# Ledger of designs, part 245: peptides against a protein of PDB entry 3HUF

Target 1, 320 residues: chain A of PDB entry 3HUF
Amino acid sequence: MWIIEAEGDILKGKSRILFPGTYIVGRNVSDDSSHIQVISKSISKRHARFTILTPSEKDYFTGGPCEFEVKDLDTKFGTKVNEKVVGQNGDSYKEKDLKIQLGKCPFTINAYWRSMCIQFDNPEMLSQWASNLNLLGIPTGLRDSDATTHFVMNRQAGSSITVGTMYAFLKKTVIIDDSYLQYLSTVKESVIEDASLMPDALECFKNIIKNNDQFPSSPEDCINSLEGFSCAMLNTSSESHHLLELLGLRISTFMSLGDIDKELISKTDFVVLNNAVYDSEKISFPEGIFCLTIEQLWKIIIERNSRELISKEIERLKYA

## One batch from the design tools (peptide; made by RFdiffusion4, then SolubleMPNN)

Design b2_p30_5_s4
Fold by OpenDDE base, seed 5:
Formats: structure tokens, sequence, C-alpha cells
Structure b2_p30_5_s4 (fold): chain B 320 residues (1-320), chain A 30 residues (1-30)
């Protein structure tokens, strides 16, 4: 989201969130959803127009800002952005930091981009919320992104957390739920005068973790917790692979269960299977191999003695 | 309000300082 602040109290010392939309900026306007009052004698009654576009798909992957357009409203002394005069037809900016000078005002309006990118685990929830979140200047998507700051957990009461949720947690992404999204949808009016009134996602996250025993105390407790162990997995989702890598596992990939030969068994401590394969092939597992699902592995790694637990299971099956 | 008066005075002072800098820059470019 774009946040503006200003020097010299020309914004009355307030920080304001600018959502996608159009704003008339000037001395003789009243603060509302479409106007920004600036208190300066050096600023025109109606000085500039700010237009913030909705996020692009690219912004979800890069964490880049919503495009910021500035147009001078034919003022005597013009408008500058980052010390450059705005062109007659207006200019568009993709920089994360904008110093906006209105006319000869010695005090600048500072616009800065606060990155917020929300990943969804469920396409249905994305479809429900994407439009509203985009209107807040928040990029949304389904795919993993290095720019992702928040992850929407699907609240199914009594269900195991998904691999996406596990991975988001280990990446230290703030996990949120539908309640937080509902709250975000209501804040547009309240945050106009005070950007600090933005709801704290971290509080939502803390509550989710506290109320769900499927989460470890911290990501640090799990990261590299299985260093020195080796696993094999079916060529599955990229998220599953990355999750296992974050656990510190050496990973071998195979294309079919028929590829699980004596050589693979000799190099592998255990085999990770998806639920469908695990359930279908329970009868056909090679002797002497420890097979488990990602969900079963997760239940082990959230325990404080995860290494000892895995070692015991490996030994149990080697001598069985 | 007294606060508005202070803000106006501070702005006027800052504008004067800005003008001085602008004049100095002009002299450096001559």
Amino acid sequence: as target 1 above (320 residues)
Amino acid sequence: SEKLKELIEEEEKAVEEYKKKEEELKKLLE
C-alpha cells in the first residue's frame, strides 16, 4: 500500500494510506476518499491529481508498488517528483519512494510503498477476495512468491494444515484467515486520516498459531531440524520439495514407485509420498523402506525430539 | 489558532531559506 507523510506539518502530522483511486491534492480541499488537503500558502487550491492504479500480476511476484500517476493541475509553479518536474500530461512512477514537491512549498510529501502481498492456498477464496484486496492496493495470487508477505489459511475446523500452510509458516510468512480479510475490507474509511489504524496481521497470526496445535512454537525449531537425513519423493509439487529442503533434507526424486530399487533404498532414510499414493500403495511398499506422507512427517517435525522420533522409526523398519 | 500561526511562520522561514539556496544555485550556474 502507498503511505504518505509530509514535512513541516503540511499534512497535520498524519500518515495516510492511499488506496487505488484518484485524489485531488491541494490547499482548498477537504480530506476524504478522493481529496488530500495540504496546508501551505505555496500550494494551489487544487494543485495536483494523484492516481494510484490497482496492482498488476507482476506486482504479486516482485512486491512492486501500484503505479503512481501524478498530474499537475496547471499550477503556476508546477509539481516535482524526486526533483524532476512532472510533465504536462502527467507522469507515472514505479519507484517505492516518491518525494513530491508541490509548487514552491519547501516541505515535501513523502510517499512510500509498504509491501503487502497475499497468497491464497484455495482458489475459491482467492476468487472471493482478490477484487476487494486489489482495491486496497494489495497484490494477490495462488503461486508461491518471494514477495509474499501474508498467507491465507483455509479454516476448515478439524482438518490438517496444508503443505502450503506448512511452507508459508517455515518461510516466516504471516498466516492470516478470513476474519482478517473481513476486517481489511472495512478499514478504507478509518485509515484515511491515520495509517496506524491498519489492522495488525501479526496479532491475527499469533491467535491462529496459539489456537492450533499443528504449529510448532517457531519456524526456527523446524528449519534444518532434519539435517543429515535423506529422503526420496515422487516428483510432486514444488512446495513439497521446498518444504523438505527447508527441513535440511537431502532429496532424491523418482518418477514412479517402480524406480524404488535397492540402490535408492540404500541411500534414503525414508520415502515421502502424497496421500493418494500412500493410501493406494500401502500393500506394495518394498520391505525395509520407511514410507510416510508429508502430513505424517509434519507431525513428527513439530515435536521437540523430531530427530530421535525419526531415527526410531527408521530403525524399527530396518530391523523389521 | 496559535498552531496555525506557528506553521505559517515556519513555512515562511523555510521559503526564504529555499529562495536563498535557489539564488546561490543560480549564481553557481552563471
Scores: peptide ipSAE 0.023, ipTM 0.379, DockQ to the pose 0.065
Fold by OpenDDE base, seed 3:
Structure b2_p30_5_s4 (fold): chain B 320 residues (1-320), chain A 30 residues (1-30)
Amino acid sequence: as target 1 above (320 residues)
Amino acid sequence: SEKLKELIEEEEKAVEEYKKKEEELKKLLE
């Protein structure tokens, strides 16, 4: 989201969130969803127009800001952004920090991009929330992205956390739920005058972890916890692969259970299967190999003695 | 196994349906 602040109290000492939309900026406008009052004698009654675009699909993957357009409203002394005069037709900016000088005002409006990029675990939740979040200037998507700051988990009472949630946790993404999204929707109007009224996602995250025993105490407790072990997995989702990499595993991939030969078995401590394959093929597992699901692996990983537990299971199956 | 092929095909279909929904959402936001 774009946040504006200003020097010299020309914004009345307040920080303001700018959602996608158009704003008339000037001395003689009233603060509302489409106007920004700036208190200075050096600023025109109507000085500039700010237009913030909705997030692009690219912004979800890059963590780039919503495009910020500035147009001078034919003022005597013009408008500058980052010390450059705004062109007559306006200019568009993709920088994360903008210093906006209105006319000869000695104080600048500072616009900065607060990165918030929300990944959803399921397409249904994305479909429900994406439009509203995009109107807040928040990029949304389902695919893993290095730019993701938040991850929406689906709260199903009594269900295990998904692989997506596990991976989001390990990559230190702030996990949130629908309650946080609902709370965001309630403050939309109140944050116009005070950006500090934005709900704290970290508080939501802390509450989620505290109330769910399926989370370890920290991502750091799990990252590289299985260093030195080797696994094989079916060439399926990239998220599962990245999750296993974050655990410090050496990973071999196979296309079918039939590709699990003696050579692969000799180099592999255990095989990770998805639930569907595990349930369907449980009777046909190769002899002498430890097979488990990602969910079963996660249950081991969250334990303090995860390495010892895995070693015991490997030994049990090698000697069985 | 034929069952593994069916599971892979179901996953591929789910991914394709998802891509269609993303494209529809993109058109709604244009």
Scores: peptide ipSAE 0.000, ipTM 0.250, DockQ to the pose 0.007
Fold by OpenDDE base, seed 1:
Structure b2_p30_5_s4 (fold): chain B 320 residues (1-320), chain A 30 residues (1-30)
Amino acid sequence: as target 1 above (320 residues)
Amino acid sequence: SEKLKELIEEEEKAVEEYKKKEEELKKLLE
């Protein structure tokens, strides 16, 4: 999201979130969803137009800012952005930091981009929320992204957390739920006056973890917890692979259960399967191999003695 | 009405403080 603040108290000492939309900036406008009052004798009654575009698909992957357009409204002294005069037709900016000078005002409006990218694991939830979140200047998507700051957990009562949720947790992404999204939808009007009224996602995250026994106390409890162990996995989602890497596992990949030879078994402590393969092939597992699902592995990892539990299961199969 | 009046008074005060700062800054730049 774009946040503006200003020097010299020309914004009355307030920080403001700018959502996608158009804003008339000037001395003689009233602060609302489409106007920014600036208190300066050096600023025109109507001085500039700011237009913030909705996020692009690229912005979801890069964490880049919504495009910021500035147009001077034919003022006597013009408008500058980052010490450059705005062109007659207006200019567009993708920089994360903008110093906006209106006319001869000695104080600048400072615009800075606060990155927020929300990943969803459920396409239905994405479809429900994407439009609203984009109108808040928040890029959204389903795919893993290095720019992801937040992850939406789908709360189905009594369901196991998804692999996406597990990975998001270990990646230290802030996990949020629909309650937080609902809260975000309500703040649009309140944050016009004070950007500090933006809800803290960390509180939501803490509450999610506290109220769900499927989460460890911290990601650090699980990261590298299985260092020194080796696993094999079926060529599954990239998220599953990355999850196992974050556990500190050495990972071998195979394409089919038939590719599990004696050599692979000798080098592998256990095999990770998806639920569908696990359920279908349970009877046909190679002898002497410990097979489990990611969800089963997760249940072990969240235990304080995860290493001992894994070791015990490996031994159980070697001597059976 | 009173809250609006307070807001206007705060704004007027902010404008005056700003004008003072602008004048001080002008003097520093001159």
Scores: peptide ipSAE 0.021, ipTM 0.446, DockQ to the pose 0.039
Fold by OpenDDE base, seed 4:
Structure b2_p30_5_s4 (fold): chain B 320 residues (1-320), chain A 30 residues (1-30)
Amino acid sequence: as target 1 above (320 residues)
Amino acid sequence: SEKLKELIEEEEKAVEEYKKKEEELKKLLE
């Protein structure tokens, strides 16, 4: 989200969130959803127009800011952004930090981008929430992104967490649910004057972990927990591969179960399969191979003695 | 007013705590 602050109390000492939309900035406007009052004798009654665009798809992957347009409203002394005079037709900015100087005012408005990027595990939930979140200036998507700050978990009672949720947890993304999204949507008006009133997603995350035994206490409990073990997997999911890497596994990929030869077996402690392949091929597993799903592996790694558990399973199958 | 200073300080603290939590989250990520 865009946040503005100012020097010299010209914004009355308040930090303000700017959502996508248009704002008239000046001395003789009243603070509301479309106006920003700036208190300075050096600023025109109506000085500038700020226009913040909704997030682009690219912003989801980069964590870049919503486009920020500044237009001077034909003032005597103009407007500057980052020491450059704003053009007559306005200029657009993609920098994360903007120093906005209105006329001859010695104090600047500082706009900074606070990165918030929400990944969804479920396309239906994305479809439901994307519009509202984009109107808050929050990029949204389904695919894994290094810019992702939050991950929306689907509340299905009694189901195992998805690979996406597991991976989001291990990469220390703040896991949230629909209740947090609803709460986030309600604060839009209250945060106009006080950016600190944004709801804390960490509280939601703590509650999710506390109430779900499928999560370890911390990602650190699982990261590199399987260092020194080797696995093979079907080349089907990038998220699955990244998840296994975060566990510290040496990973070999194969294209079909038929590619599992004696050489691969000799170098591999276990084979990781997706649920569909595991269920369909369970009868055709080669003798002496330990095959499991990611979900089954997850159940092992969340235990404190995960290394011992997996070693016992490997040994059990070697001597069977 | 003293109340405005307190609100600003609370806001700065809240932002700093949020940055600290974000940094702690980042440090946890390192």
Scores: peptide ipSAE 0.000, ipTM 0.234, DockQ to the pose 0.017; fails the geometry check

Design b2_p30_7_s1
Fold by OpenDDE base, seed 2:
Structure b2_p30_7_s1 (fold): chain B 320 residues (1-320), chain A 30 residues (1-30)
Amino acid sequence: as target 1 above (320 residues)
Amino acid sequence: SEKEEEEKLIKEYEEEEEKEEKKKKELLEK
């Protein structure tokens, strides 16, 4: 989201979120959803137009800002952004920091991009929330990206957390739920005057972790917790692979259960299967190897004695 | 440039996405 601040009390000492939309900026406008009052004698009554675009799909992957357009409203002294005079037709900016000088005002408006990219675990939730979040200047998507700051967990009562949720947690992404999204949707008007009224997602995250026994206390409890163990997995999911890597596992990939030969078994402590393969092939598992799902593995990993638990399961099957 | 780095990052993600979609399609066709 774009936030503006200014020196010399020209913004009345307040920070403001600029959502996607158009704003008239000047000394003789009233603050509302489409106007920014600037308190200076050195600016025009209507001085500039700010236009913030909705996030692009690219912005979701890069964490780049919504495009910020500045247009001078034919003022005597013009408008500058980052010491450059704004062109007659307006200029667009993708820099994360903008110093906006209105005419001869001795103080600048500082616009800065607060990175927030929300990944959704399921397409239904994305479809429900994407439009509202995009109108807040928040990029949204289904896929993991390095720009992802928040992850929306699907609250299905009684289900295990998804691989996406597990991975988001280990990547230290802030996990949020529908309650946070609902709250976020209510603050749009209140944050016009005070950007600090934006709800803290970390509080939501802390509550999710505290109230769900499927989460360890921290990602650090699980990261490299299985260092020294080896697994084999079906080469079906990049996210599953990255999750297992974050656990410190040595990973071998196979294409079918038939590829699990005696050599692979000798070098592998356990086999990780997806739920569909696990359920369909449960009767035909290779002898002498521990086969489990990622969800079953996760249930072991969240335990304080995860290494001992896995070792016992491996031993049980080697001596059976 | 920052723009070239952004364009590179986007392309990397698009390529990973295409690989995952291909894998999903291959799994559904078997």
Scores: peptide ipSAE 0.000, ipTM 0.222, DockQ to the pose 0.008
Fold by OpenDDE base, seed 3:
Structure b2_p30_7_s1 (fold): chain B 320 residues (1-320), chain A 30 residues (1-30)
Amino acid sequence: as target 1 above (320 residues)
Amino acid sequence: SEKEEEEKLIKEYEEEEEKEEKKKKELLEK
């Protein structure tokens, strides 16, 4: 989201969120959803137009800002952005920090991008929320992205967390639920005057973790917790692979259970399977190999003695 | 004084806005 603040109290000492939309900026306008009052005698009554575009698909992957357009409203002294005069037709900016000078005003409006990119685990939930979140200037998507700051889990009491949720937790993404998204939708009017009224996602996250025993105390308790162990996995999902990498595992991939030869067995401590393969092939597992699902592995990893638990299960199957 | 320069600047902006409004009115009356 774009946030503006200014020196010299020209914005009344308040920070304001700018959602996608058009704003008339000047001395003689009233603060509302389409106007920004600037308290300076050195600017025009109507000085500039700010236009913030909705996020692009690219912005979700890059964490880049929504495009910020500035147009001077044919003022005598013009408008500058980052010490450059705005062109007659207006200019568009993708920089994360903008210093906006209105005419001869000695104080600048500072616009800065607060990165917020929300990943969804469920396509139905993305479909429900994407439009509303995009209107807040928040990029959204399903695919993993290095730019993701937040991850939405479904608030289903008693359901196991997904691999996506596990991975989001380990990569230190703030996990949120639908309650936070609902809260975000309510603040749109109040944040016009005070950007500090934005709900804290970390409070939502803390509440999720506190109320769900499927989460460890911290991501750091799990990251590299299985360093030195080797696993084989069915080549099914990139998220599963990345999750196992964050655990510090050496990973070998195979295409079918039939590809698990004696050589692979000799180098592998355990085999990670998806639920479908695990359930269908339980009877045909090779002797002497510990096979488990990611969900079963997660239940071991969240325990304080995860390394000992895994070692014990590996030994149990070698001596059976 | 800084105050006199500010008042002069305000007056210059107001005079330009009045000229633009007059031009718009003259264009609508033609």
Scores: peptide ipSAE 0.200, ipTM 0.738, DockQ to the pose 0.150
Fold by OpenDDE base, seed 1:
Structure b2_p30_7_s1 (fold): chain B 320 residues (1-320), chain A 30 residues (1-30)
Amino acid sequence: as target 1 above (320 residues)
Amino acid sequence: SEKEEEEKLIKEYEEEEEKEEKKKKELLEK
């Protein structure tokens, strides 16, 4: 999200979030959803127009800012952004930090991009929330992205956490829920005057972890916890692969259960399967190999003695 | 004109800032 602040009390000592939209900026405007009052005698009554665009799809993957357009309203002294005069037709900016000088005002408006990119675990929740979040200047998506800062966990009562949630946790993404999104949607008007009123997602995250026994105490408890073990997995999701990598596993991939030969078994401690394959093919598992789902693996990983537990399961099947 | 009023306000502001800077200098020199 874009946040503006300024020195010299020209913004009344307040920080403001600029959501996607158009703002008239000047001395003789009243603060509202479309106007930014600047308290200075050195600026025009109506000095500039700011236009914040909605997030692009690219912004979700890059964590880049919403495009910031500045137009001077034909003022005598013009408008500058980062010491450069704004062109007559206006200019667009993708820099994360903008110093906006209105005319001869001795103080600048500082605009800075606070990175927030929300990944969703399922398309249904994305469909429900994406429009509202995009109107807050928050990029949203389903796919894993290095720019993701937050992850929306699906609250299915009584279900295990998804692979996406597991991976988001290990990646140290802030996990949030629908309650946070609802709260975030209510603050839109209040943050016009005070950007600090934006709810902290970390409190939501702490509460999720504290109240759900499916999470370890920290990602660090699980990262590289299985270093030295080798697994084979069906070439399924990228998230599953990345999750196993974060556990410190050596990973071999196969296309079908029929590709699990004696050579692969000899080099592999266990086989990781998706639920569909596990449930359908359980009776046809190769002898002498430990097969489990990612969810079953996760239940072992969250235990303090995960290495001992996994070793015991591997041994049990070798001697059975 | 609106531009003339703006120029006047800017000038008045610049003159006020110069007076405040002078007062600050005079206070630091005492």
Scores: peptide ipSAE 0.128, ipTM 0.598, DockQ to the pose 0.046
Fold by OpenDDE base, seed 4:
Structure b2_p30_7_s1 (fold): chain B 320 residues (1-320), chain A 30 residues (1-30)
Amino acid sequence: as target 1 above (320 residues)
Amino acid sequence: SEKEEEEKLIKEYEEEEEKEEKKKKELLEK
């Protein structure tokens, strides 16, 4: 989200979130959802127009800012952004930090991008919330991204957490739910005068983890917990691969169960399968190999003695 | 005109700032 602050008292000592939309900026406007009052005699009554665009798809993957447009309203002394005069038709900016100078005002408005990017695990929830979140200047999507700061878990009662949720947790992404999204949507008007009123997601995350026995106490409990073990995985999911890497596993990939030869078995402690392959092929698994789903693996790795549990299962099948 | 009023306000502001800067310099030279 875009946040503005200013030197001196020209913004009354307050920081403000700029949501996507259009703002008239000047001395003789009243602060509201479309106006920013600047307290300076060195600026026009109506000096500039700021326009914040909604997030692009690219912004979701990069964590880049919503496009910030500045137009001077035909003032005597013009407007500058990062020491450059704004063009007559306005200019657009994608920099994360903007120093905006209005006319001869000795103080600048500082605009900075606070990265918030929400990944959804469920396409239905994305469809429900994306429009509202985009109107807050928050990029949203389904695919894994290095720019993701928050992850919305699917709350299906009685289901295991998804691979996406597991990976988000190990990546130290803040896991949130629909209650946080609802709260986030309601604060829009209250945040106009004070950006510090933005809700903290960490409390939501703590409550999710505390109330769900499918999570360890911290990501650090699982990261590298299986260091020294080797697995083979069906080459189907990048998220699954990255999850297994975060566990410290050496990973081999295969395309079909038929590719699991004696050589692969000799180098592999266990095979990780997706649910569909596990359920369909469980009757035809190669002898002498431990096959499990990623969800079954997760149930083991959240235990404090995960290494001992995995070792016991491997040994049980070698002597069978 | 609105422009003349704006220009007058800008001048008044610049004159006030110049007075404050002079006061700061005089305080630093003491």
Scores: peptide ipSAE 0.133, ipTM 0.601, DockQ to the pose 0.047

